# Peptides against a protein of PDB entry 5KEZ, part 114

Target 1, 320 residues: chain A of PDB entry 5KEZ
Amino acid sequence: NVAIYNPFRPWWERYQPVSYKLCTRSGNEDEFRNMVTRCNNVGVRIYVDAVINHMCGNAVSAGTSSTCGSYFNPGSRDFPAVPYSGWDFNDGKCKTGSGDIENYNDATQVRDCRLTGLLDLALEKDYVRSKIAEYMNHLIDIGVAGFRLDASKHMWPGDIKAILDKLHNLNSNWFPAGSKPFIYQEVIDLGGEPIKSSDYFGNGRVTEFKYGAKLGTVIRKWNGEKMSYLKNWGEGWGFVPSDRALVFVDNHDNQRGHGAGGASILTFWDARLYKMAVGFMLAHPYGFTRVMSSYRWPRQFQNGNDVNDWVGPPNNNGVI

## One batch from the design tools (peptide; made by RFdiffusion4, then SolubleMPNN)

Design b2_p17_4_s4 (from b2_p17_4, 14 letters changed)
Fold by OpenDDE base, seed 4:
Structure b2_p17_4_s4 (fold): chain B 320 residues (1-320), chain A 17 residues (1-17)
Amino acid sequence: as target 1 above (320 residues)
Amino acid sequence: MLPPYLQRLKERYKATF
């Protein structure tokens, strides 16, 4: 991914890929293989946060300022380490003046235009699908158990399916023969927009952002809500079917107060309430549960916003 | 329901460099 130095190595630089090389702040491919092997050997499975909707921001300077030293040129859409070129992006498909998503009520824009400047991959192209599949298959062959598909809302479900159809079975050294990768898709659907979580059910589980938002409201006793109202928690609250839901109290985005869920989201900063929420989540049968393991950072609020929301995990001069 | 503009904020800062 792009190495960003202003701010200094933010967590979100990981979501600006320039190659599919397994070489990041966290280590190289050999180290990753080692980690996956060690984890698998003790029954801990690895799921990769796969950023496959886009490459880095269009305004990033060309060069080799990347975690693996790969050259890239966003201006010319040149990512030779993949390789991608101008033919592999949706620049011509997006009809907005800016090239960015301008109207989130237009599903076509949401999927064909750049997410705030992030170069949008032409996932309709078999070439692009294959390059992504190669990346994911490499990970599968290493021994990962599945994937979180980042920014799935911004990909056509059919394109995702086409990629998934190219995936190998899981590594039989650790998984039963014929096992398929576990797929969960990040789709922010809190209602009011045309793209629905249900659009993605065919590909795997989806993130249920209503879960954390509503649970936070209840535990905070907002709007007169009571814990007793959780008696029909799950589908009874309008959530997606349990077998399609990946549920969580918070994630890295909404933990920072400006993502999906708003101020209701409980985090480790609200320790007692958070423990209640997580405890409830783990005790309740609805959905596939994900527990957040985060870190404390030096929050600095200006006008109600944390100006340090970019701060990544504890690191040694950028190296984790 | 969370307003759409708030839903988008998490994605905007990912492109800020």
Scores: peptide ipSAE 0.041, ipTM 0.780, DockQ to the pose 0.244
Fold by OpenDDE base, seed 5:
Structure b2_p17_4_s4 (fold): chain B 320 residues (1-320), chain A 17 residues (1-17)
Amino acid sequence: as target 1 above (320 residues)
Amino acid sequence: MLPPYLQRLKERYKATF
């Protein structure tokens, strides 16, 4: 991915890929393979956060300032380490003046235009699908159990399916023969927008952002909400079917106020209430649960926003 | 119009080194 130095090595640089090389601040491919092997050998499975909707930001300067030193040129859409070229992006398909998503009530813009400047991959192209599948298959062959598909809302479900149809069975060294990768898709659906979580049920599970938002409201006792109202928690609250839901109290985005749920979201900053929410989540049968493991950073609020929300995991001058 | 939660991300994702 791109190495960002202003701000200094933010967490979100990981979501600006320039190649599919397994070479990041977390380690190289050999180290990753070693970790996956060790984890699998003790029954811990690895699920990769796969950034396949886009490459890096369009405004990033060309060069070799990346975690693996790969050259890239956002201006010309040149990512030779893949390789991608200008033919592999949706620039000509997006019809907005800026090339960015301008209206989230336009599903076509949401899927065909750039997410906040991130170069949008032409996932309709078999070539692009194949390059992504090759990346994911390499991970499968290493021994990962599945994937979180980042920014799934911004991809056409059919394009996702086409990629998934190219995937190998899981590595038989650790998984039963014929096992398929576990897929969960990040889709922010709090209602009010045309893209629905249900659009993606055919590809795997989806994130249920209503879960953390509503649970936070209840635990905080906002608006007269009571724990007793949770008697029909899950589908009774308008959530997706349990077998399609991945549920969580918070994630890296909404922990920073960047995701769905707003101020209702409980985080480790509200330790007591957070423990209550996580405890409830783990005790309740609805959905597939995900527990957050995060870190503290020096929050600094200005006009209601944390100006240090970019701060990445603990590191020594950029080295993790 | 971008959702409020994405407004803050505009400048971030366009950041250069």
Scores: peptide ipSAE 0.064, ipTM 0.792, DockQ to the pose 0.691; fails the geometry check
Fold by OpenDDE base, seed 1:
Parts: sequence; structure tokens; C-alpha cells
Structure b2_p17_4_s4 (fold): chain B 320 residues (1-320), chain A 17 residues (1-17)
Amino acid sequence: as target 1 above (320 residues)
Amino acid sequence: MLPPYLQRLKERYKATF
């Protein structure tokens, strides 16, 4: 991915890819392979956060300032490490003046235009689908069990399906023959926009962001809400079907006050209430559960916002 | 319900260079 130096190596630089090389501040391919093997050998499965909607920002300077030293040029849409060129992006398909999503009530813009400047891949093209499938299949062959698909709201469900149809069965060293990768899709659907979580049910599970948001309000006793109202928790609260839901109390975004849940989201900073929420989630039989493992950073609030919400995980790699 | 602006804050950060 792009190496960002202002702020200094933020967590979100990981979501600006310039290649599909397994070489980041988290480690190299050999180290990753070693981890996957060791985890699988003790029954711990690995699911990769796959960024396949886009490459890096359109305004990033060209060069080799990336975690694996790969050259890239956002201005010319040149990503030779893949390779991608100008033919592999939706620049000509997006009809907005800026090239960015300008109206989130227009599903076509949401899927065909750049997500805040991130170069939008032309997932309708078989070439692009194949390059993504090659990347994911390499991970499957290493021994991963499945994927989180980042920014799924910004991809057409049919394009996702076309990629998934190219995927290999899981590695037979650890999985039964014919096993399929576990797929869950990040879709932020709190209502009010045309794109719905149900659009993606055919591809796998979907993140249910209403879960953490609503649970937070209940445990905080906001708006007169009571724990007894959780009797019909799940579908009874208007959530997606249990067999399509991936549920969580917080994630890396809303832990930092970004988006889905806002101030209602419970985090490790609210230790007592957070333990209550996580305990309830694990005890209640709704959805596939995910527990967050994060880190502390030096929070600094200015005008109600943490100016240090960019701080990445602890890292002692001095070069990459 | 959070307004659309707040829902998309994460994307704004991702776009910072």
C-alpha cells in the first residue's frame, strides 16, 4: 500500500493499495504464510480484509513510496505491480464532475464513482475480476479460510459474485475437499440510502451495523431504552436474518467515532459497559459474532473530535 | 439514525494523502 507520512503511517494507509503483494508494515509473505500455518495447525482460521473496490487515492504522488517499494502512478492510473492501467478504472463510467461520489442517493454513483478520491476499479471487466481472483486465490492457497470484502457497498453485487465464482476451494491440508471460502461483506446500511444489505445476501454474510449502534443505546440507557427490550433481539429489532448477519460491538472505524453508530458505540475505553455488551453478544444466539482486538492510542480531543484517530497499531519496523 | 455525513467519515480519512 501507499506509505503515508502526514500523518505518520496512519492505520488507514492500509486501505490504499498499489499492489497485491503481501508486504506491509504487518510483515512479508513468508511471515504471513508462517502465521497462517501455525494458526491452522491449532484450529485458528484466518480471514483476510480484502481491499478490492479500489486502489490508492487519485492525488497521491507517483513513485515508489509504498510498503513493498512497488512503483505506481495514480495520475496515469499505472499500477505495474498488478498490472493495472487506465483501462481498468471507472473514470469514463462515472458521470460526476469531480469523478467522486457526490450523491449517495444515486446507487450508480456509489458504485461507479471514486470513494472520496480512491481510484475505482472497473469490476465489470473480466481482466480486473481475474486479477482480484488471482490475489484471493493466492491467499486461499496459503491457507486462509475466507475474506472480509471491504467497501462492498461500492461494488455491484453481480461483480462480487463473478469474482467469487473464480475462487478455488480451500487448502486441503487443513480443510475438507470442496470447502468454500467464508465470505462476509462490509455494507454500512443504517437506512436512508438506496443500497441495502439485502442486495448482497447472495454473496455471503453482511455486516449488521445496527447491532452495535442499537446495543450501545440500550446499555447506555439512552432514550428510556431497557435491557428487557432485548427479548426479541435480532430479527425482531429489524436486523438482517441471523444466517446473513455478521455482528460486532465495535470495529476499527466506529471505535474512532467514524460513521455507523457514532457516540452510541461501546469500546474498550468504556470498559465496564463494553464487557457487558460483548458478553451479551456472545451469549445471544443471533448472527456470526466478531470480537474486536485493538490497541490504545494517545487520544486528544479538540472540538469534540479526537485529532489522533489516525494513529496506527504499534509497530517497530523502521524501513517499511 | 446517523446522518449520511457521519456515516462516511471513515472514507474521508482513507482519502487523506
Scores: peptide ipSAE 0.044, ipTM 0.770, DockQ to the pose 0.233
Fold by OpenDDE base, seed 2:
Structure b2_p17_4_s4 (fold): chain B 320 residues (1-320), chain A 17 residues (1-17)
Amino acid sequence: as target 1 above (320 residues)
Amino acid sequence: MLPPYLQRLKERYKATF
């Protein structure tokens, strides 16, 4: 991914890829392979956050300022480490004046235009699909158990399916023969927009952002909410079917006040309430549960916003 | 919950910088 130095090595630089090399602040490919092996050997499975909708921002300067030193040129859409070129992006397909998503009520823009300047990959192209599948298959062959698909709302479900159809079975050293990768898709659907979580059910599970948002409101006793109202928690609250849901109290985005949930989201900053919410989530049978493991950072609020929300995990001068 | 317009802005956070 792009190495960002202002601010200094933020967490979100990971979501601006310039290659599919397994070479980042977390380590190199050999170290990753070693970690996956050690985890699998004790029954801990690895799921990769796969950023496949886009490459880095269009305004990033060309050069070799990346975690693996790979050259890239966003201006010319040149990512030779893949390789991608200008033909592999949706620049000509997006019909907005800016090239960015301008209207989130237009599903075509949401999927064909750039997410805040991030160069949008032409996932309709078999070449692009194959490059992504190659990346994911390499991970599968190493021994990962599945994937979180980042920014799934911004990809056509059919394009995702086409990629998934190219995937290998899981590594038989640790998984039963014929096992398929576990897929969960990040789709923010709180209602009110044309893209629905149900559009993606065919590809795997989806994130249910209503879960943490609503649970936070109840636990906080906002608006007169009571714990007794959780009697029909799950589908009874308008959530997706349990077998399609991945549920969580918080994630890295909404822990920072970003994305879905807003101020209702419970985090480790509200330790007592957070423990209550996590305990409830783990005790209740709805959905596939995900528990956050995070870190503290020096929050600095200005006008209600944490200006240090970019701070990544504890590191030694950028090295994790 | 954030209103839809704010959600969109926040969803774009990782790409904005």
Scores: peptide ipSAE 0.037, ipTM 0.763, DockQ to the pose 0.194

Design b2_p17_5_s1 (from b2_p17_5, 7 letters changed)
Fold by OpenDDE base, seed 3:
Structure b2_p17_5_s1 (fold): chain B 320 residues (1-320), chain A 17 residues (1-17)
Amino acid sequence: as target 1 above (320 residues)
Amino acid sequence: ASGNIWGSYYSYKKATS
C-alpha cells in the first residue's frame, strides 16, 4: 500500500493499495506465512481484510513510496505491480463532475464512482476479477480461512460473486476437503439509502451496523431504553437474518466517532459499559460475533472531532 | 461527510495533502 507521511503512517494507509504483494508495515510474505501456519496449528484461523474495490487515492503522488517499494502512478492509473492500467478503472463510467461519489441515493454512483478519491476498479472486467481472485487465492493457498470484503457497498454484488466463484477451496492441511472461504462483506446499511444489505446476502454474511448502534443506546440507557427491551434482540429489532449477520460492538471506523452509530457506539474508552456490551454480544446467539482489539491514542478533540483519529497502532518509525 | 453521514467512515481512507 501507499506509505503516507502526512499524517505520519496513519492506520488507513492500509486501505490504499498499490499492489497485491504481501509486503506491508506488518511484515513480509514469509513472516505472514509463518504467522498463518502458527495460528492454524493451534486452531486460530485468519481472515484477511481484502481491499478489492479500489486502489490508492487519485491525488497521491506517483513514485515508489509504498510498503513494498512498488512503483505506482495514480494520475495515469498505472499500477504495474498488478498490473493495472487506465483500462481497469471506472473513470469513464462515473458520470459525476468530480469523479467521486456525490449522491449516496444514486446506487450507480456509489458503485461506479470513486469513494472519497480512491481509484475505483472496473470490477465488471474479467481481467480485474481474475487479478483479484489471484490475490485472494494466493492467500487461501497460504492457509487463510476467509475474508472481510472492504467497501462491499461500493461493489456490485454480481461482480463480487464473480470473484468469489473463482476462489479455491481452503487449504486441506488445516481445513476439511472442499471447504469454502468464509466471506463477510462490509455494507453500511442503516436505512434510507437504495443499497441494502440484502443485496449482498447471496455472497456471504454482511456487517450489521445497526447492532452496535442500537446496543450502545440501550447500554447507555439513552432515550428510555432498557435492557429488558433486548428480549427480541436480533431480527425483532429489524436486523438482518442471524445467519447473514456479522455483529460487533465497534470497529476501527466508528471507534473513532464517525459514521454508523455516532456517539452511541461503545468502545474501550468506556471500559465498563463496553465490557457489558461485549459480554452481552458474546452471550447472545444472534449473528456471527466479532470482538475488537484496539489501542489507545492521544485523542485531541476540536469542534467535536478527534484530529488524531488517523493514529495507527504503536509503531517504530512506521513499522509495527 | 462525503455523500451522507455514514460516508464519513470512508473519509479516513482519503490521503491528506
Scores: peptide ipSAE 0.056, ipTM 0.777, DockQ to the pose 0.399; fails the geometry check
Fold by OpenDDE base, seed 4:
Structure b2_p17_5_s1 (fold): chain B 320 residues (1-320), chain A 17 residues (1-17)
Amino acid sequence: as target 1 above (320 residues)
Amino acid sequence: ASGNIWGSYYSYKKATS
């Protein structure tokens, strides 16, 4: 991915890929392979946050400032390490003046235009699908158990399906023969927009962002909400079917006041309430649970915004 | 019991350059 130095190596640089090479702030491919092996050997499975909707931001300077040193040129849509070119992006498909998503009530914009400037891959192309599948298959062959598909809301479900159909079975060294990768898709659906979580049920589980948002409201006792109202928690609250839901109290985005949930989201900053929420989540049978392991950063609020929301995990001069 | 009928707060993913 792009190496960002201003601010200094933010967490979100990971979501600006320039190649599918396994060279990051966390280590190289050999180290990753070693980690996966060690984890699998003790029953710990690895799920990769796969950024396949886009490449890096369109405004990033061309060059070799990347975690694996690969050259890239966002301006010309040149990512030779893949390789991708201008033919592999939705520049011509997006009809907005800016090239970015301007109206989230327009599903085609949401899928075909750039997410906050991130170069949008033409996932309708078999070439692009295959390159992504190759990346994911490489990880599968290494021994990962599945994937979080980042920004799934911004990909056509059919395109995702096409990629998933190209995936190998899981590595038989650790998984039963014929096992398929565990897929969960990040889809922000709090209602009111045309794209629905149900659009993605065919591909795997989806993130149920209503979970954290509503649970936060209840535990915070906002709007007169009571814990007793959780009696029909899950589908009874209008959430997706349990077998399609990946649930969580917070994630890295809404923990920082971004994404879905807003101020209702409980985080470790509110320790007691957060523990209540996480405890409830783990005790309740609804959905597949994900527990957030985060870190404290030096929050500095200016005009209601944390100017340090970019701060990533504790690191040694950018190396985690 | 009925579910929560109140609206939710949200923003969109922000990944700046």
Scores: peptide ipSAE 0.042, ipTM 0.698, DockQ to the pose 0.075
Fold by OpenDDE base, seed 5:
Structure b2_p17_5_s1 (fold): chain B 320 residues (1-320), chain A 17 residues (1-17)
Amino acid sequence: as target 1 above (320 residues)
Amino acid sequence: ASGNIWGSYYSYKKATS
């Protein structure tokens, strides 16, 4: 991915890929392979956060300022390490003036335009699908158990399906022959927008962001909410079917308080309430549960926003 | 400032500066 220095190596630089090389601040491919092997050998499965909707931001300077030194040129849509070129992006498909998503009530913009400047891959193209599948298959062959598909809301479900149909069975060294990768898709659906989580049920599980938002409200006793109202928690609260839901109290995004649940989201900053929420989540049978492990950072609120929400995990001058 | 609250979040969190 790109190496961002202003702010200094933010966590979100990881979501701006320039190649599919397994070479980042977390380590190189050999180290990753070693980790996957060691984890699998003790029954711990690895699920990769796969960024396949886009490449890096259009405004990033061309060059070799990337975690593995790969050259890239956002301006010309040149990513030779893949390789991608201008033919592999949705620039011509997006009809907004800026080339970015401008109206989230327009599903076509949400899927065909750039997410905050991130170069949007033309996932309708078999070439692009194949390059992504090759990346994911390489990971499958290494021994990962599945994937979180980042920014799934911004991809057409059919394009995702086409990619998934190209995937290998899981590595038979650790998984039963014929096993399929576990897929869960990040879709922020709190209502009010045309894109629905149900659009993606055919590809695998989806994130249920209503879960953390509503649970936070209840635990915080906002708006007169009571724990007793949780008797029909799950589908009774308008959530997606349990067998399609991946649930969580917070994630790395909404933990930082700007969206996808807002101030209702409980985090480790409110330790007691957070433990209550996580405990409830783990005790309740609804959905596939995910527990967050995070870190403290020097929060500084200005006008209700943490100006340091870019801070990544503890590191030594950028080295993790 | 762009789109709805969710879009604004994405813009804020993933935008390069």
Scores: peptide ipSAE 0.045, ipTM 0.772, DockQ to the pose 0.345
Fold by OpenDDE base, seed 1:
Structure b2_p17_5_s1 (fold): chain B 320 residues (1-320), chain A 17 residues (1-17)
Amino acid sequence: as target 1 above (320 residues)
Amino acid sequence: ASGNIWGSYYSYKKATS
């Protein structure tokens, strides 16, 4: 991915890829293989956060300022490490003046335009689908069990399906023959927009962002909400079907106060309430549960916003 | 505005820096 130095190596640089090489501040491919093997040997499965909707920001300077040293040129859409070129992006398909998503009530903009400047891949092209599938199949070969598909809301469900149809069965060293990768898709659907979580049910599970938002409201006792109202928690609260839901109290985005759910989201910063929410989530039979593992950073609030929400996880490799 | 009803998970700064 792009190496960002201002601010210094933020967490979100990981979501600006310039190649599909397994070479980041989290480690190299050998270290990753080692981890996957050790985890699989004790029954712990690995699911990769796959960033396949886009490459890096369009305004990032060209060069080799990346975690694996790969050259890239956002201005010319040149990513030779893949390789991608100008033919592999949706620049000509997006009809907005800026090239970015300007109206989230326009589903075509949401899927065909750049997410806040991130170069949008043309997933309708078989070439692009194949390059992504190659990346994911490499991970499957290493021994991962499945994927979180980042920014699925910004991809056409049919394009995702086309990629998934190219995936191999899981590695038979650890999984039964014929096993398929576990897929869950990040779709932010809190209502009020044309793109719905149900659009993606055919590809796998979907993140249910209403879960953390509503649970936070209840635990915080906002709007007269009571714990007793959680008796029909799940579908009874208007959430997606349990067998399609991946649920969580918080994620890395809304943990920082800017993501879906707003101020209601509970995090480790509110330890007591957070433990209550996580405990309830694990106890109640709805959806596939995910527990957050994060880190502390030096928060500094200015006008209600943490100016240090960019701070990345602890790192000691200093070389990458 | 590049955001959903409850705010976007990506900011302009994050994408273009």
Scores: peptide ipSAE 0.046, ipTM 0.773, DockQ to the pose 0.435

